Peptides against a protein of PDB entry 2YKT. Designs and how they scored, part 49

Target 1, 231 residues: chain A of PDB entry 2YKT
Amino acid sequence: SRSEEMHRLTENVYKTIMEQFNPSLRNFIAMGKNYEKALAGVTYAAKGYFDALVKMGELASESQGSKELGDVLFQMAEVHRQIQNQLEEMLKSFHNELLTQLEQKVELDSRYLSAALKKYQTEQRSKGDALDKCQAELKKLRKKSQGSKNPQKYSDKELQYIDAISNKQGELENYVSDGYKTALTEERRRFCFLVEKQCAVAKNSAAYHSKGKELLAQKLPLWQQACADPS

## One batch from the design tools (peptide; aimed at target 1 L25 K105 D109 E196)

Design b2_p20_7_s4 (made by RFdiffusion4, then SolubleMPNN; from b2_p20_7, 10 letters changed)
Fold by OpenDDE base, seed 3:
Structure b2_p20_7_s4 (fold): chain B 231 residues (1-231), chain A 20 residues (1-20)
Amino acid sequence: as target 1 above (231 residues)
Amino acid sequence: SSFEEQLKKETEELNKKLSE
């Protein structure tokens, strides 16, 4: 029936969230933590590289003929430090605004969705059982009426059951339809939350990349000229 | 620092994994 098909669709939405979306989101969070760890590793490795560059700058500053190149090397290291500060800010936001918030939500969601599905199933079954009972009673009444010498005695009661069946059928259909809309809304809300949090990450990443681009674009011409213009 | 040492260890582990 139409109501049965809609009921199956509703249950499938909840099952998809619980069995596919939430596990995939947990994996996404885990991959995010791995990515954060890798970026922290890059941070450490970069620090070592540019600390070594500073050491080369110190040697240049101590030389007789390359003193000005020492300042260039120090500036290169300083620009790196500033870019690194932007990366650290991005990573803090990535952790606090995306990973932590998603983790908190996904842990609570399993219990919530299980309860929501159970509530829907219980009420759907209750309405279905009430409809089935009314249909069964009408069938019994009609059988009794056909076997009676006075069928007209049961006509008013038959009309009452027909009306009750119609009302209960409509109520069940509406309930299941609303249930399906609610389930789809729950699914959409979860995807929207993910998209919004990822937008915040994208904004912070853009700020990091922009700052790096600006700093390097400003200084690179000066650095490129340093060897051509000895002091 | 303890933090730098931890990052160093993690970096080495990641590099090893990426080289496999």
Scores: peptide ipSAE 0.015, ipTM 0.369, DockQ to the pose 0.017
OpenDDE base, seeds 1, 2, 4, 5: peptide ipSAE 0.015, 0.005, 0.000, 0.000; ipTM 0.351, 0.331, 0.344, 0.336

Design b2_p20_8 (made by RFdiffusion4)
Pose (drawn by RFdiffusion4):
Structure b2_p20_8 (pose): chain A 225 residues (1-144, 151-231), chain P 20 residues (1-20)
Amino acid sequence: SRSEEMHRLTENVYKTIMEQFNPSLRNFIAMGKNYEKALAGVTYAAKGYFDALVKMGELASESQGSKELGDVLFQMAEVHRQIQNQLEEMLKSFHNELLTQLEQKVELDSRYLSAALKKYQTEQRSKGDALDKCQAELKKLRKKPQKYSDKELQYIDAISNKQGELENYVSDGYKTALTEERRRFCFLVEKQCAVAKNSAAYHSKGKELLAQKLPLWQQACADPS
Amino acid sequence: SDPYADVTEESTLAALEELS
C-alpha cells in the first residue's frame, strides 16, 4: 500500500522535471543569451573608450613636459586590454561550455523523459494487473485454514513472487527518478562552477595588474616639492 | 538515451570543494 504512495511520488518527480525544471532551464538559457548579448555590448564600448584614451596619450606624447603622462595613459589602456581579454576568456567559458551544453541536453530530454515515464507507467501497471489476477484466481479456489491444496500453494508462491517483483520495481523506480532529478541539478551546478573558476582567474588578473601599475600612476602628478 | 547519464553527485561535490 505504501507502494501506491511511492508510485504516485515517482510520477510526480517525472512531472516536476518535465513541467518545472526543463521549462525553467529553457528560461535560464534565454537569460544567459541576453546576458551574453549585453556582455558583448560592454566589451565593444570598452574598446571605444580605450582608443579614445590612447588618442589622449598620443597628444601628451608629442608635447613638451607632459610626455610621461602620455606613457601613463598608454599603460592604462594596456592594462585594460589585458583585463578585457581575461574577461573574453570567462565569456567563452559561458557560451561553448555552459549555454551550448545546456541547450544540447534540454533538447534531447523532452523525448527521453516522456519515454522513461511512459515505460515506467506501463511496466508498473502490467505488474499490478498480473498480481491482481493471480490473487483473484486464488480467491476463487479458496472460496469454493492451515491447509492448502497443491494448486492453492502454487498460487501462493506465484503471488509472493509477483508482489516482491512489483515492490522492488516501484522501489527502484523511485530511486531512479530522484537520481534523474539530481543529475540535472548537478550538471547545472557543474557548468556554473566552471564559469566561476574563470571569473576567479579574471578578477585575480585584474587585481594584480592594477596592484602593479596603480602606485606609479598615482605618482605621475604629485608635487615634487 | 539519457543525456545526463554521466552526471554524478561526487564530481559535483569535488567541483564545489575547489571553489571553497

Design b2_p20_8_s1 (made by RFdiffusion4, then SolubleMPNN; from b2_p20_8, 8 letters changed)
Fold by OpenDDE base, seed 3:
Structure b2_p20_8_s1 (fold): chain B 231 residues (1-231), chain A 20 residues (1-20)
Amino acid sequence: as target 1 above (231 residues)
Amino acid sequence: MDPFADVDEASAEAALKELE
């Protein structure tokens, strides 16, 4: 029946969230943590490199003929520091606004969805059983009427059961239909949350890249001329 | 309580459009 098919579809939506979406989201979070760790590692390694560059700048500053190049090398290291600060800010946001929030929600979601599905199944079954009972009673009544010398005696009761069946059928169909819409909405909300948080990450990433571009665009021409300028 | 009940779908869709 249409109601049975829609019921199966509803259950499948919940199963898809529980068995596909949530495990995949957990994996996404894990991959995000790995990515964060790798970027932190890059930051650490870069610090060592640019600290060594500062040392070269110090040596230039101590020289008689290359003092001004010391300032250039220091500026290069400083620009790197500013870029790294922006990266750290982005990573902080990535951790706090995406990973932590997703982790908290996904942890709670299994229990919620299990309860929601169970509630839906219980009510759907209850309505279905009530409908089946009325249909069975009508069938019994019709058999009794067929064997009776006075079938008119059962006409009012037959009409009552027909009306009850119609009402219960409509109620069941509406309930299952609403259940399916609810399940789809639940699924959509989860994806929307992911999209929203990933957009925040994208904005922070854009800020990081923009800051780096601006700083380098400002200073690079100056650095490129440093060796051409007299002491 | 639904962990995702507080999600503003309109906000999420708007944010997505800003990146397109």
Scores: peptide ipSAE 0.201, ipTM 0.763, DockQ to the pose 0.827
OpenDDE base, seeds 1, 2, 4, 5: peptide ipSAE 0.188, 0.207, 0.154, 0.198; ipTM 0.669, 0.775, 0.619, 0.673; seed 2 fails the geometry check

Design b2_p20_8_s2 (made by RFdiffusion4, then SolubleMPNN; from b2_p20_8, 6 letters changed)
Fold by OpenDDE base, seed 2:
Structure b2_p20_8_s2 (fold): chain B 231 residues (1-231), chain A 20 residues (1-20)
Amino acid sequence: as target 1 above (231 residues)
Amino acid sequence: MDPYADVTEEKAKEALEELE
């Protein structure tokens, strides 16, 4: 029946969230943590590299013929420091605004969804059982009427059961329909949240990349000419 | 407790209405 099919669809939405979406989201969070760790590792390694570059700058500054190149090397290291600071800010945001929040939601969601599905199933079954009961009673009444010497005695009751069945059928269909809409809304809210948080990450990432590009674009021409300068 | 209670349903509802 239409109601049975829609019921199956509703259950499948909840099952998809519970069995596919949430596990995938947990994996997404885990991959995010790995990515964060790797980028933190880059930051650490970069610090060592540019600290060594500073040492080269110090040596240049102590030289008789390359003093000005010392300043260039220091500027290179400083620009890198600024870029790394932006990266750290981005990572902090990535952790706090995306990973932590998703982790909190996914941890709570299993219980919530289980309860929501159970509530839906219980009420759906209750309405279904009530309908089945009325249908069964009508069938019994009709059998009694056929075997009776006075079938008209049961006409009013038959009409009452027909009306009750119609009403209960309508209620069941409406309930299942609303249940399906609710389930789809639950699914959509989860994806919407993910998209919104990922947009925040994208904005922060854009800021990091923009800042780095701007700093390097500003300084690189100056550094490139340094060796050609007479002093 | 609904872990997504803070997510606005308006956008979700609008999208569902468009699917009907």
Scores: peptide ipSAE 0.273, ipTM 0.734, DockQ to the pose 0.265
OpenDDE base, seeds 1, 3, 4, 5: peptide ipSAE 0.226, 0.222, 0.247, 0.264; ipTM 0.672, 0.674, 0.724, 0.721

Design b2_p20_8_s3 (made by RFdiffusion4, then SolubleMPNN; from b2_p20_8, 7 letters changed)
Fold by OpenDDE base, seed 5:
Structure b2_p20_8_s3 (fold): chain B 231 residues (1-231), chain A 20 residues (1-20)
Amino acid sequence: as target 1 above (231 residues)
Amino acid sequence: MNPYADVTEEKALEALKELE
C-alpha cells in the first residue's frame, strides 16, 4: 500500500543517516584532523626555513658590500611570518568552528536518531494495529450479520466500524507522510550544517590566501630592485 | 535533544551568499 511504501521510505531515511551519513562524517572529521596536523607540520618546517633565511640576512647586514640586501632578506622572512600567522589563525578556526562542532554533533546524533526512529516505529505500529483491529472486528460483525435472522440489528455497528476504519486509515497515512517529511528534513539539516561550516572554512581560507597575495605583491617589486641598485 | 534542531536551510544559503 501507499502507506506501507512511505513507511519503508521513512525508515530508510533514518537508516541512511545513521549508517551512511554519520559514519562518513566521522571519517570526514578524522581526515580533517589529519589535514590540520599536516598543515601544522608545514608551519613548523617553514619556520625553520625562514629562520635560516634570517641568518643569511644577518650575514648580509654584516657585510660591507651587501648591507642593504640584509634588510631585504629580513623583510622576506617577516612577510612569511605574517603569512604563517594567518595560516595559524585559519587552522585555529578550522579546528574550533568546524571539527569540534561536527564532532560534538555526530556523537549526540546517534542516540537522537535511534530514539527518533524507535518512536516513529512504535507509533506507526500502534496506529496500524488499531486499524487492523477495527478491520477484523468489522469482518466478524459482517459474518454474524449474514448468519442472523435479523441483519438490520447490526447495521448501525457496521456503519460505526466503517467510519472508524476510514478515520484510522487517514490518520495512519497522515502520520506516515509527516514522518517522511520530518525524516527528509532531518537529513537535509545534517547536510546544511556541513555546508554552512565548510563555507566558514572557505571564507577563512580565502582571507589567508588574500593576505598572502597582497603582502607578496606589495613587497616583491621592491625586493627585485634591490640587486639592480646597490647602495 | 536534536543536535541539528537549530539548523535551517536559510542559514546555509546565507553562508553561501557570503562567499559570492
Scores: peptide ipSAE 0.302, ipTM 0.848, DockQ to the pose 0.913
OpenDDE base, seeds 1, 2, 3, 4: peptide ipSAE 0.294, 0.297, 0.299, 0.301; ipTM 0.841, 0.839, 0.843, 0.839; seeds 2, 4 fail the geometry check

Design b2_p20_8_s4 (made by RFdiffusion4, then SolubleMPNN; from b2_p20_8, 8 letters changed)
Fold by OpenDDE base, seed 4:
Structure b2_p20_8_s4 (fold): chain B 231 residues (1-231), chain A 20 residues (1-20)
Amino acid sequence: as target 1 above (231 residues)
Amino acid sequence: ANPYADVTEERAEQALKELE
């Protein structure tokens, strides 16, 4: 029946969230943590490298003939510092706004979805059983009427059962339909949240990249000229 | 409680607009 098919679809949505989406989301979070760790490693390594660059700048500043190149090296290190600050902000956002929040939700969601599905199934079954009962009673009544010397005696009751069946059928269909819409909405909310959090990360990432591009574009021509024209 | 009860399509759309 139409209601049975829609019921199966509804259950499948919940099952898809529980068995496909949430496990995949957990994996996504795990991969995110790995990515974060790698970027943190880059940050640490970069610090050492540019600290060493500063040392080279100090030596240039102390030299008799290369003092101006010391300033260039210091500027290079400073630009890196500014870029690194942007990266750190991005990483903080990545951790706090994306990974942590997704992790919290995915852990809570398993229990919620199980309960939600169970509630839906229980109510759906209850309505279905009530409908089946009415249908069975109507069938029994019709059998009695066919064997009776006065079938007209059962006509009013038959009409009542027909009406009841019609109403219960409609209620069941509406309930299942609403259930399906609800399930789809729940699925969409989960994707929407993911998209929202990724957008936040993307915004911070864009700031990091833009700052780096801007600073380097501004300074690089000056640095390139320093060796050829120290003036 | 639904962990995503407060999530709306509007919020997602707004997030996308902020990237533009």
Scores: peptide ipSAE 0.373, ipTM 0.860, DockQ to the pose 0.881
OpenDDE base, seeds 1, 2, 3, 5: peptide ipSAE 0.351, 0.365, 0.362, 0.364; ipTM 0.863, 0.865, 0.860, 0.876

## One batch from the design tools (peptide; aimed at target 1 L25)

Design b2_p21_3 (made by RFdiffusion4)
Pose (drawn by RFdiffusion4):
Structure b2_p21_3 (pose): chain A 225 residues (1-144, 151-231), chain P 21 residues (1-21)
Amino acid sequence: SRSEEMHRLTENVYKTIMEQFNPSLRNFIAMGKNYEKALAGVTYAAKGYFDALVKMGELASESQGSKELGDVLFQMAEVHRQIQNQLEEMLKSFHNELLTQLEQKVELDSRYLSAALKKYQTEQRSKGDALDKCQAELKKLRKKPQKYSDKELQYIDAISNKQGELENYVSDGYKTALTEERRRFCFLVEKQCAVAKNSAAYHSKGKELLAQKLPLWQQACADPS
Amino acid sequence: ELEEAETELEEAETELEEIQE
């Protein structure tokens, strides 16, 4: 009887994956694409900014008394080029390693989940029907206490076998369904961890490049007196 | 625009976390 409760829980897990998880994953993929389109806009505009900044640096390089300021502006643009390309690295860890892999899995999962739930429902119903029939055949023999005919005993053995088979099938079906759900969340967490490692390398690169160059830049227009 | 797209992406991730709970 708890078996029937477990049977409904299992159907519910497959329905949750197909109707809640995968659609939300489709939405997450769409937000990720918008995010990348936006990140491309920033990388492009950062280019225009830093070329405008190099132009100022060329002007200071050609003047009397401000040449070193020209060097400072060149270095600012150069630090940005190095930071940006550590960002473009985190960006591709986003496209090829997260968005593409998610889209590939979710595409195949529709058919896979519809087929797995269906196979489970058919197998569980077939085992339940065979058990009910064996029990009905036994009830017929028994109707027309510590005594059992040869045939009654054979039915009792068969009912015991099929009941054990049905309960194991429902028990294993539930464990499998929870595992399918956990594998989809684990993959999502993993893809996010990978993008996060590249975000850490990007931010670490920025901290050190700036920690190196920033004090010299702050000194360039200090009072020499 | 990038901050808005980041917020929408974080909301979509929160929906997935709610589903997981």

Design b2_p21_3_s1 (made by RFdiffusion4, then SolubleMPNN; from b2_p21_3, 9 letters changed)
Fold by OpenDDE base, seed 4:
Structure b2_p21_3_s1 (fold): chain B 231 residues (1-231), chain A 21 residues (1-21)
Amino acid sequence: as target 1 above (231 residues)
Amino acid sequence: MLEEAKKKLEESLQELLKIQE
């Protein structure tokens, strides 16, 4: 029946969220944490590299003929520091605004969805069973009436069952329909949440890249000219 | 890609809603 089909669709939505979406989201979070760790590692490794660059700058500053190049090397290291600061801010946001929040959501969601599905199933079954019962009783009544010498005796009761069946059928259909809409809304909400959080990541990433670009664009021409213009 | 993803999500939702009708 239409109701049964829609019921199956509804259950499938919940099952898809629980068995496909949530596990995939957990994996996404795990990959995000790995990515975060790698970026932190890059920051650390970069620090060593640019600290070494500072050392080269110190040597230049102590020389007689390359003093001005020392300043250039120091500036390069300083720009790096500023870029790294921006990266760290991005990473903080990535962790706090995306990973942590997603982790909190997915952790709670399994229990929530299980309960929601169970509630839906229980009520759906209850309504379905009630309908089936009425239908069965009507069938029995009709058989009894057919074999009776006085079929009119059962007429009133037959009408009552017919009305009950009609009402229960309508209620079941409406309930299942609403259930399906609710399930779809639940699924959409989760995807939207992910999209929104990823938008935040994109904004922070843009800020990081923009700051780096600005700093380097400002200084790079100066650095490039340094060797051509000895003091 | 973000806008495309949102669009695809919306399209999928609309298709599912049509099935319900």
Scores: peptide ipSAE 0.007, ipTM 0.376, DockQ to the pose 0.054
OpenDDE base, seeds 1, 2, 3, 5: peptide ipSAE 0.000, 0.000, 0.000, 0.000; ipTM 0.278, 0.285, 0.273, 0.295; seeds 1, 3 fail the geometry check

Design b2_p21_3_s2 (made by RFdiffusion4, then SolubleMPNN; from b2_p21_3, 10 letters changed)
Fold by OpenDDE base, seed 2:
Parts: C-alpha cells; sequence; structure tokens
Structure b2_p21_3_s2 (fold): chain B 231 residues (1-231), chain A 21 residues (1-21)
C-alpha cells in the first residue's frame, strides 16, 4: 500500500543518516584532523627552512659587496612569517569552528535519531494495529451478517466500522506522510550544516590565499631586480 | 527519551554558539 511504502521510505531515511551519513561524517572529521596535522608539520618544516634563509641573509649583510642582498633575504623571510601567521590563524579557525563543532554534534546525534525513529515506529505501529483491528472486526461482523436471517440488524454497526476504518486509514496516511517530511528535513538539515561550515572554511582559506598573494605581489618585483642593481 | 535527547543536543549547541560569539 501507499502508506506502507511511505513508511519504508521514512525508515530508510533515518537508517541512511545513522548508518551512512554519521559514520562518514566521523571519517570526515578524522581526515580533517590528519589534514590539520600535516599542515602543522609543513609550518614547522618551513620555519627551519626560512630560519636558514635568515642565516644566509646575515652572511650577506656582513659581506663587503652583497650587503643590500641581505635586506632582500630578510624581507623574503619576513613575508613568509606573515603568510605563516595567516595560515596558523586559518588552522585555528579550522579546528575550533569546524572540527570541534562537528565532533561534538555527531556524538550526540546518534541517540537523538535513534529515539526519534523509535518514537515514529511506535506511533506508526499503534495506528496500524488499530486500523487492522477495525478491519478484522468488520470482517467478523460481515460473516455474522451473512449467516443471519436478519442481516439488517448489523447494518448500523457495519457502517460505523466502515467509517472508523476510513478515518483511521486517513490518519495513518497523514501521519506517515508527515513523518517522511520530517525525516527528509532532518537529513537536509545535516547536509546544510556541513555546507555552511565548509563555507566558513572556504572564506578563511580565501583570506589566507589572498593575503599571501598580496604580500608576494608587492615584494616580488623588488626581489627580482635586486641582483641587477649595482651595490 | 526523545525530549531528553533533544534538550541535551540543544544545550550543547547553545554552548557552541557561545564559543563562536
Amino acid sequence: as target 1 above (231 residues)
Amino acid sequence: ELEKAKKELEAQLKKLEEIRA
């Protein structure tokens, strides 16, 4: 029946969230933490590289013929420092505004969804059982009527059961329909939350990249001509 | 059980909002 099909669809939505979405989200968080760790590692390694560059700049500054190149090398290291500061800020936001929030939410969600599904199932079953009972009673009544010499005696009661069945059928269909809409809304809400959080990440990432581009664009022409200029 | 779980989730979300502010 239509109601049975819709009921099955409703249960499948909840099951998909609980068995597919949430585990995948946990994996997503884990991969995010790995990504964060790798970027932190890059930052650490880069510090060593540019500290060594500063040392080269110091040597240039101590030379008789390459003093101005020391300033260039120091500027290169400084621009890197500023870019790394932006990266660290982005990573902090990535951790606090995305990973931590997702982690806290997903751990609480399983219990909530389980309870929601159980409540829906209980009520759906209750309405279904009530409908089945009325249908069974009508069937019994009809059997009695067919065997009776006075079928008209049962006509009023038969009409009452028919009306009850019709009403209960409609109620069940409406309940299941609303349940399906609710389930779809729950699913959509979770995807929307993920999209919104990723938008925040994208904004922070864009800020990091734009700052880096700006700083390098400002200084790179000066660095490129440094060796061509006489000391 | 559902209401309890919902309230718990809402409380946690409120806490997160406070951190974001």
Scores: peptide ipSAE 0.026, ipTM 0.522, DockQ to the pose 0.024
OpenDDE base, seeds 1, 3, 4, 5: peptide ipSAE 0.008, 0.000, 0.014, 0.025; ipTM 0.345, 0.191, 0.398, 0.528; seed 4 fails the geometry check

Design b2_p21_3_s3 (made by RFdiffusion4, then SolubleMPNN; from b2_p21_3, 9 letters changed)
Fold by OpenDDE base, seed 2:
Structure b2_p21_3_s3 (fold): chain B 231 residues (1-231), chain A 21 residues (1-21)
Amino acid sequence: as target 1 above (231 residues)
Amino acid sequence: SLEEALKKLEEAWKKLEEIKK
């Protein structure tokens, strides 16, 4: 029946979220944590590299013929520091605005969805059972009427059961329909949350890339000419 | 009850979504 099919669809939405979406989201979070760790590692390694560059700048500054190149090397290290600060800010956002929040959501969601599905199933079954009961009673009544010497005696009661069946059928259909809409809304809500968090991360990432591009674009011409124009 | 538990979880879910604002 239509109601049975819609019921199946409703249950499948909940199952898809619990068995496909949430596990995939957990994996996404895990991959994000790995990515974060790698980027943090890059940050640390880069610090060592540019600290060594500063040392080279110090040596240049101590020289008699390369003093101005010392300043260039210091500027290179400083620009890196500024870029690194932007990266750290991005990573902080990546952690706090994406990973942590998604982790909290997915952890809570397992219990939430289980309870929601159970509630839906319980109520759906209750309405279904009530309908079945009325149908069974009508069938019994009709059987009695057919065997009776006065079938008209049962006519009013038959009409009452017919009305009750119609009403209960309608209630069941409406409930299942609403349940399906609710389930789809829950699914969409989760995808929207993910998209919104990714947008926030993207904005912070853009700031990192923009700052880096700006700083390097500003200084690189100067650095490129440093050897050509000795002081 | 299951109803109470569901309500509590729903409230918690909504609270978490406020963080995105």
Scores: peptide ipSAE 0.025, ipTM 0.578, DockQ to the pose 0.024
OpenDDE base, seeds 1, 3, 4, 5: peptide ipSAE 0.022, 0.007, 0.000, 0.017; ipTM 0.561, 0.366, 0.294, 0.438; seed 1 fails the geometry check

Design b2_p21_3_s4 (made by RFdiffusion4, then SolubleMPNN; from b2_p21_3, 8 letters changed)
Fold by OpenDDE base, seed 3:
Structure b2_p21_3_s4 (fold): chain B 231 residues (1-231), chain A 21 residues (1-21)
Amino acid sequence: as target 1 above (231 residues)
Amino acid sequence: MLEEAKKELEKALQELLEIQK
């Protein structure tokens, strides 16, 4: 029946969220943490590299013929420091504003969805049972009427059951339909939340990239000219 | 059973709303 099919669809939406979306989201969070760790590793490795660059700058500054190149090397390291600071801020936001929040929500969501599905199933079954009961009573009444010497005695009651069945059928269909819409809305809400959080990540990433581009674009011409300048 | 489910749902919803803030 139409109501049965819609019921199955509704349950499938909840099951998809619980069994596909949420586990995938947990994995996404795990991969995010892994990505964060890798970027932290890059930060550490980069620090070592540019610290070594500073050392080269110190040597240049101590030389008789390359003193001015020392300043260039120091500037290169300083620009890196500023870019790194921006990266660290991005990572902080990535952790606190995305990963932590997603992690908290996904864990609590399991309880919510389980309860929501259970509530829907219980109410759907209740309405279905009530409908079945009325149908059964009508059948009994008709059987009784067929064996009666006065069938018209039961005509009013038969009409009442018919009306009740019609009303209950409509109610069940409406409930299942609303349930399906609600389930789809729940699913959409979760995707929207993910999209919104990723937008925040994108903004932070843009800030990081912009800062790097700006600083390097500003200084690179100076650095490129350094070796051409007289000592 | 229905009342229990409603109660659980309300509780879970409240928790979710709190962490969203």
Scores: peptide ipSAE 0.025, ipTM 0.560, DockQ to the pose 0.021
OpenDDE base, seeds 1, 2, 4, 5: peptide ipSAE 0.000, 0.020, 0.008, 0.016; ipTM 0.162, 0.541, 0.356, 0.470; seeds 4, 5 fail the geometry check

Design b2_p21_4 (made by RFdiffusion4)
Pose (drawn by RFdiffusion4):
Structure b2_p21_4 (pose): chain A 225 residues (1-144, 151-231), chain P 21 residues (1-21)
Amino acid sequence: SRSEEMHRLTENVYKTIMEQFNPSLRNFIAMGKNYEKALAGVTYAAKGYFDALVKMGELASESQGSKELGDVLFQMAEVHRQIQNQLEEMLKSFHNELLTQLEQKVELDSRYLSAALKKYQTEQRSKGDALDKCQAELKKLRKKPQKYSDKELQYIDAISNKQGELENYVSDGYKTALTEERRRFCFLVEKQCAVAKNSAAYHSKGKELLAQKLPLWQQACADPS
Amino acid sequence: SRAEEVEAAFEEAEEFLESLF
């Protein structure tokens, strides 16, 4: 009887994956694409900014008394080119390694989940029907205490076998369904961890490039007196 | 209850993704 409770829980897990998880994953993929389109806009505009800044650096390079300021502005643009390309690296860890792989899995999963739930429902019903029929045949013999005919005993053995088979099938089906759910959340967490490692390398690169150059830049217009 | 758990997990995943940048 707890078996029937477990049978409904299992159907509910498959329904939750197909109707909640995968749609939310489709939405996550769409937000990721918008996010990348937006990140592309920033990388482009950062280019215009830094070229405008190099132009100022060229002007200071051609003047009397401000040449070193020209060098400072060149270095600022250069630091940003180095930071940006550590960012473009985190960006591709986003496209090829997250968005593409998520889209690939979710595409195949519709058919896979519809088929797995269906196969499970058919197998569970077939085992239940065979058990009910064996029990009905036994009830017929028994109707027309510590005594059992040869045939009654054979039915008792068969009912015991089929009941054990049905309970194991429902028990394993539930474990499998929870595992399907966990594997989908684990893959998502792993793809996010990979993008995160590249975000750490990007931010570490920025900290060190600036820690190196920033004091010299702050000194360029200090009072020499 | 499971739908709410999936929704909370996706909110957290969105917030985590935004925090990376």

Design b2_p21_4_s1 (made by RFdiffusion4, then SolubleMPNN; from b2_p21_4, 14 letters changed)
Fold by OpenDDE base, seed 5:
Structure b2_p21_4_s1 (fold): chain B 231 residues (1-231), chain A 21 residues (1-21)
Amino acid sequence: as target 1 above (231 residues)
Amino acid sequence: SMEQKVKEFFKKFIENFQSLF
């Protein structure tokens, strides 16, 4: 029946969230933590590299013929330090705005969805059982009427059961329809939450890239000319 | 298994994502 098909669809939405979406989201969070760790490793490695660059700048500054190149090397190290600071800010946002909030949400969601599905199944079964009972009673009444010398005695009661079956069928269909809409809304809400958190990360990533581009674009022409114009 | 479902999901996701860029 249409009601049974829609019921199966509703259950499948909840099962898809619980068995596919939530485990996939946990894996996404784990991969995000690995990515964060790798980027933190980049920041640490960059510090050593630019500290070594500063040391080369110190040697140039002590040189009689390369003193101005010392200032250039210091500027290069400083600009890259500022870029790394912007990366660290982006990583803090990545952790706080995406990973932490998704982790909190996915942990709570398993219990919530299990309870929601169970509630839906219990009420759907209750309405289905009530319908089946009325159909069974109508069938018993019709058998009794066929064996009776006065079938007209049962006509009013037969009409009452037909009306009750129609009403209970309508209630079941409406409940299952609303259940399906609710399940789809729950699924959409989870994807929207992921998209919104990823938008916050993207905004902070854009700020990091913009700042790096601006700093390098400002200084790179000066650095490129430094070897051509010895002082 | 749940692990296999997750792997299949991510495989499809990566394939679709790579096609966009």
Scores: peptide ipSAE 0.007, ipTM 0.318, DockQ to the pose 0.162
OpenDDE base, seeds 1, 2, 3, 4: peptide ipSAE 0.005, 0.007, 0.019, 0.000; ipTM 0.312, 0.298, 0.434, 0.360; seeds 1, 2, 3 fail the geometry check

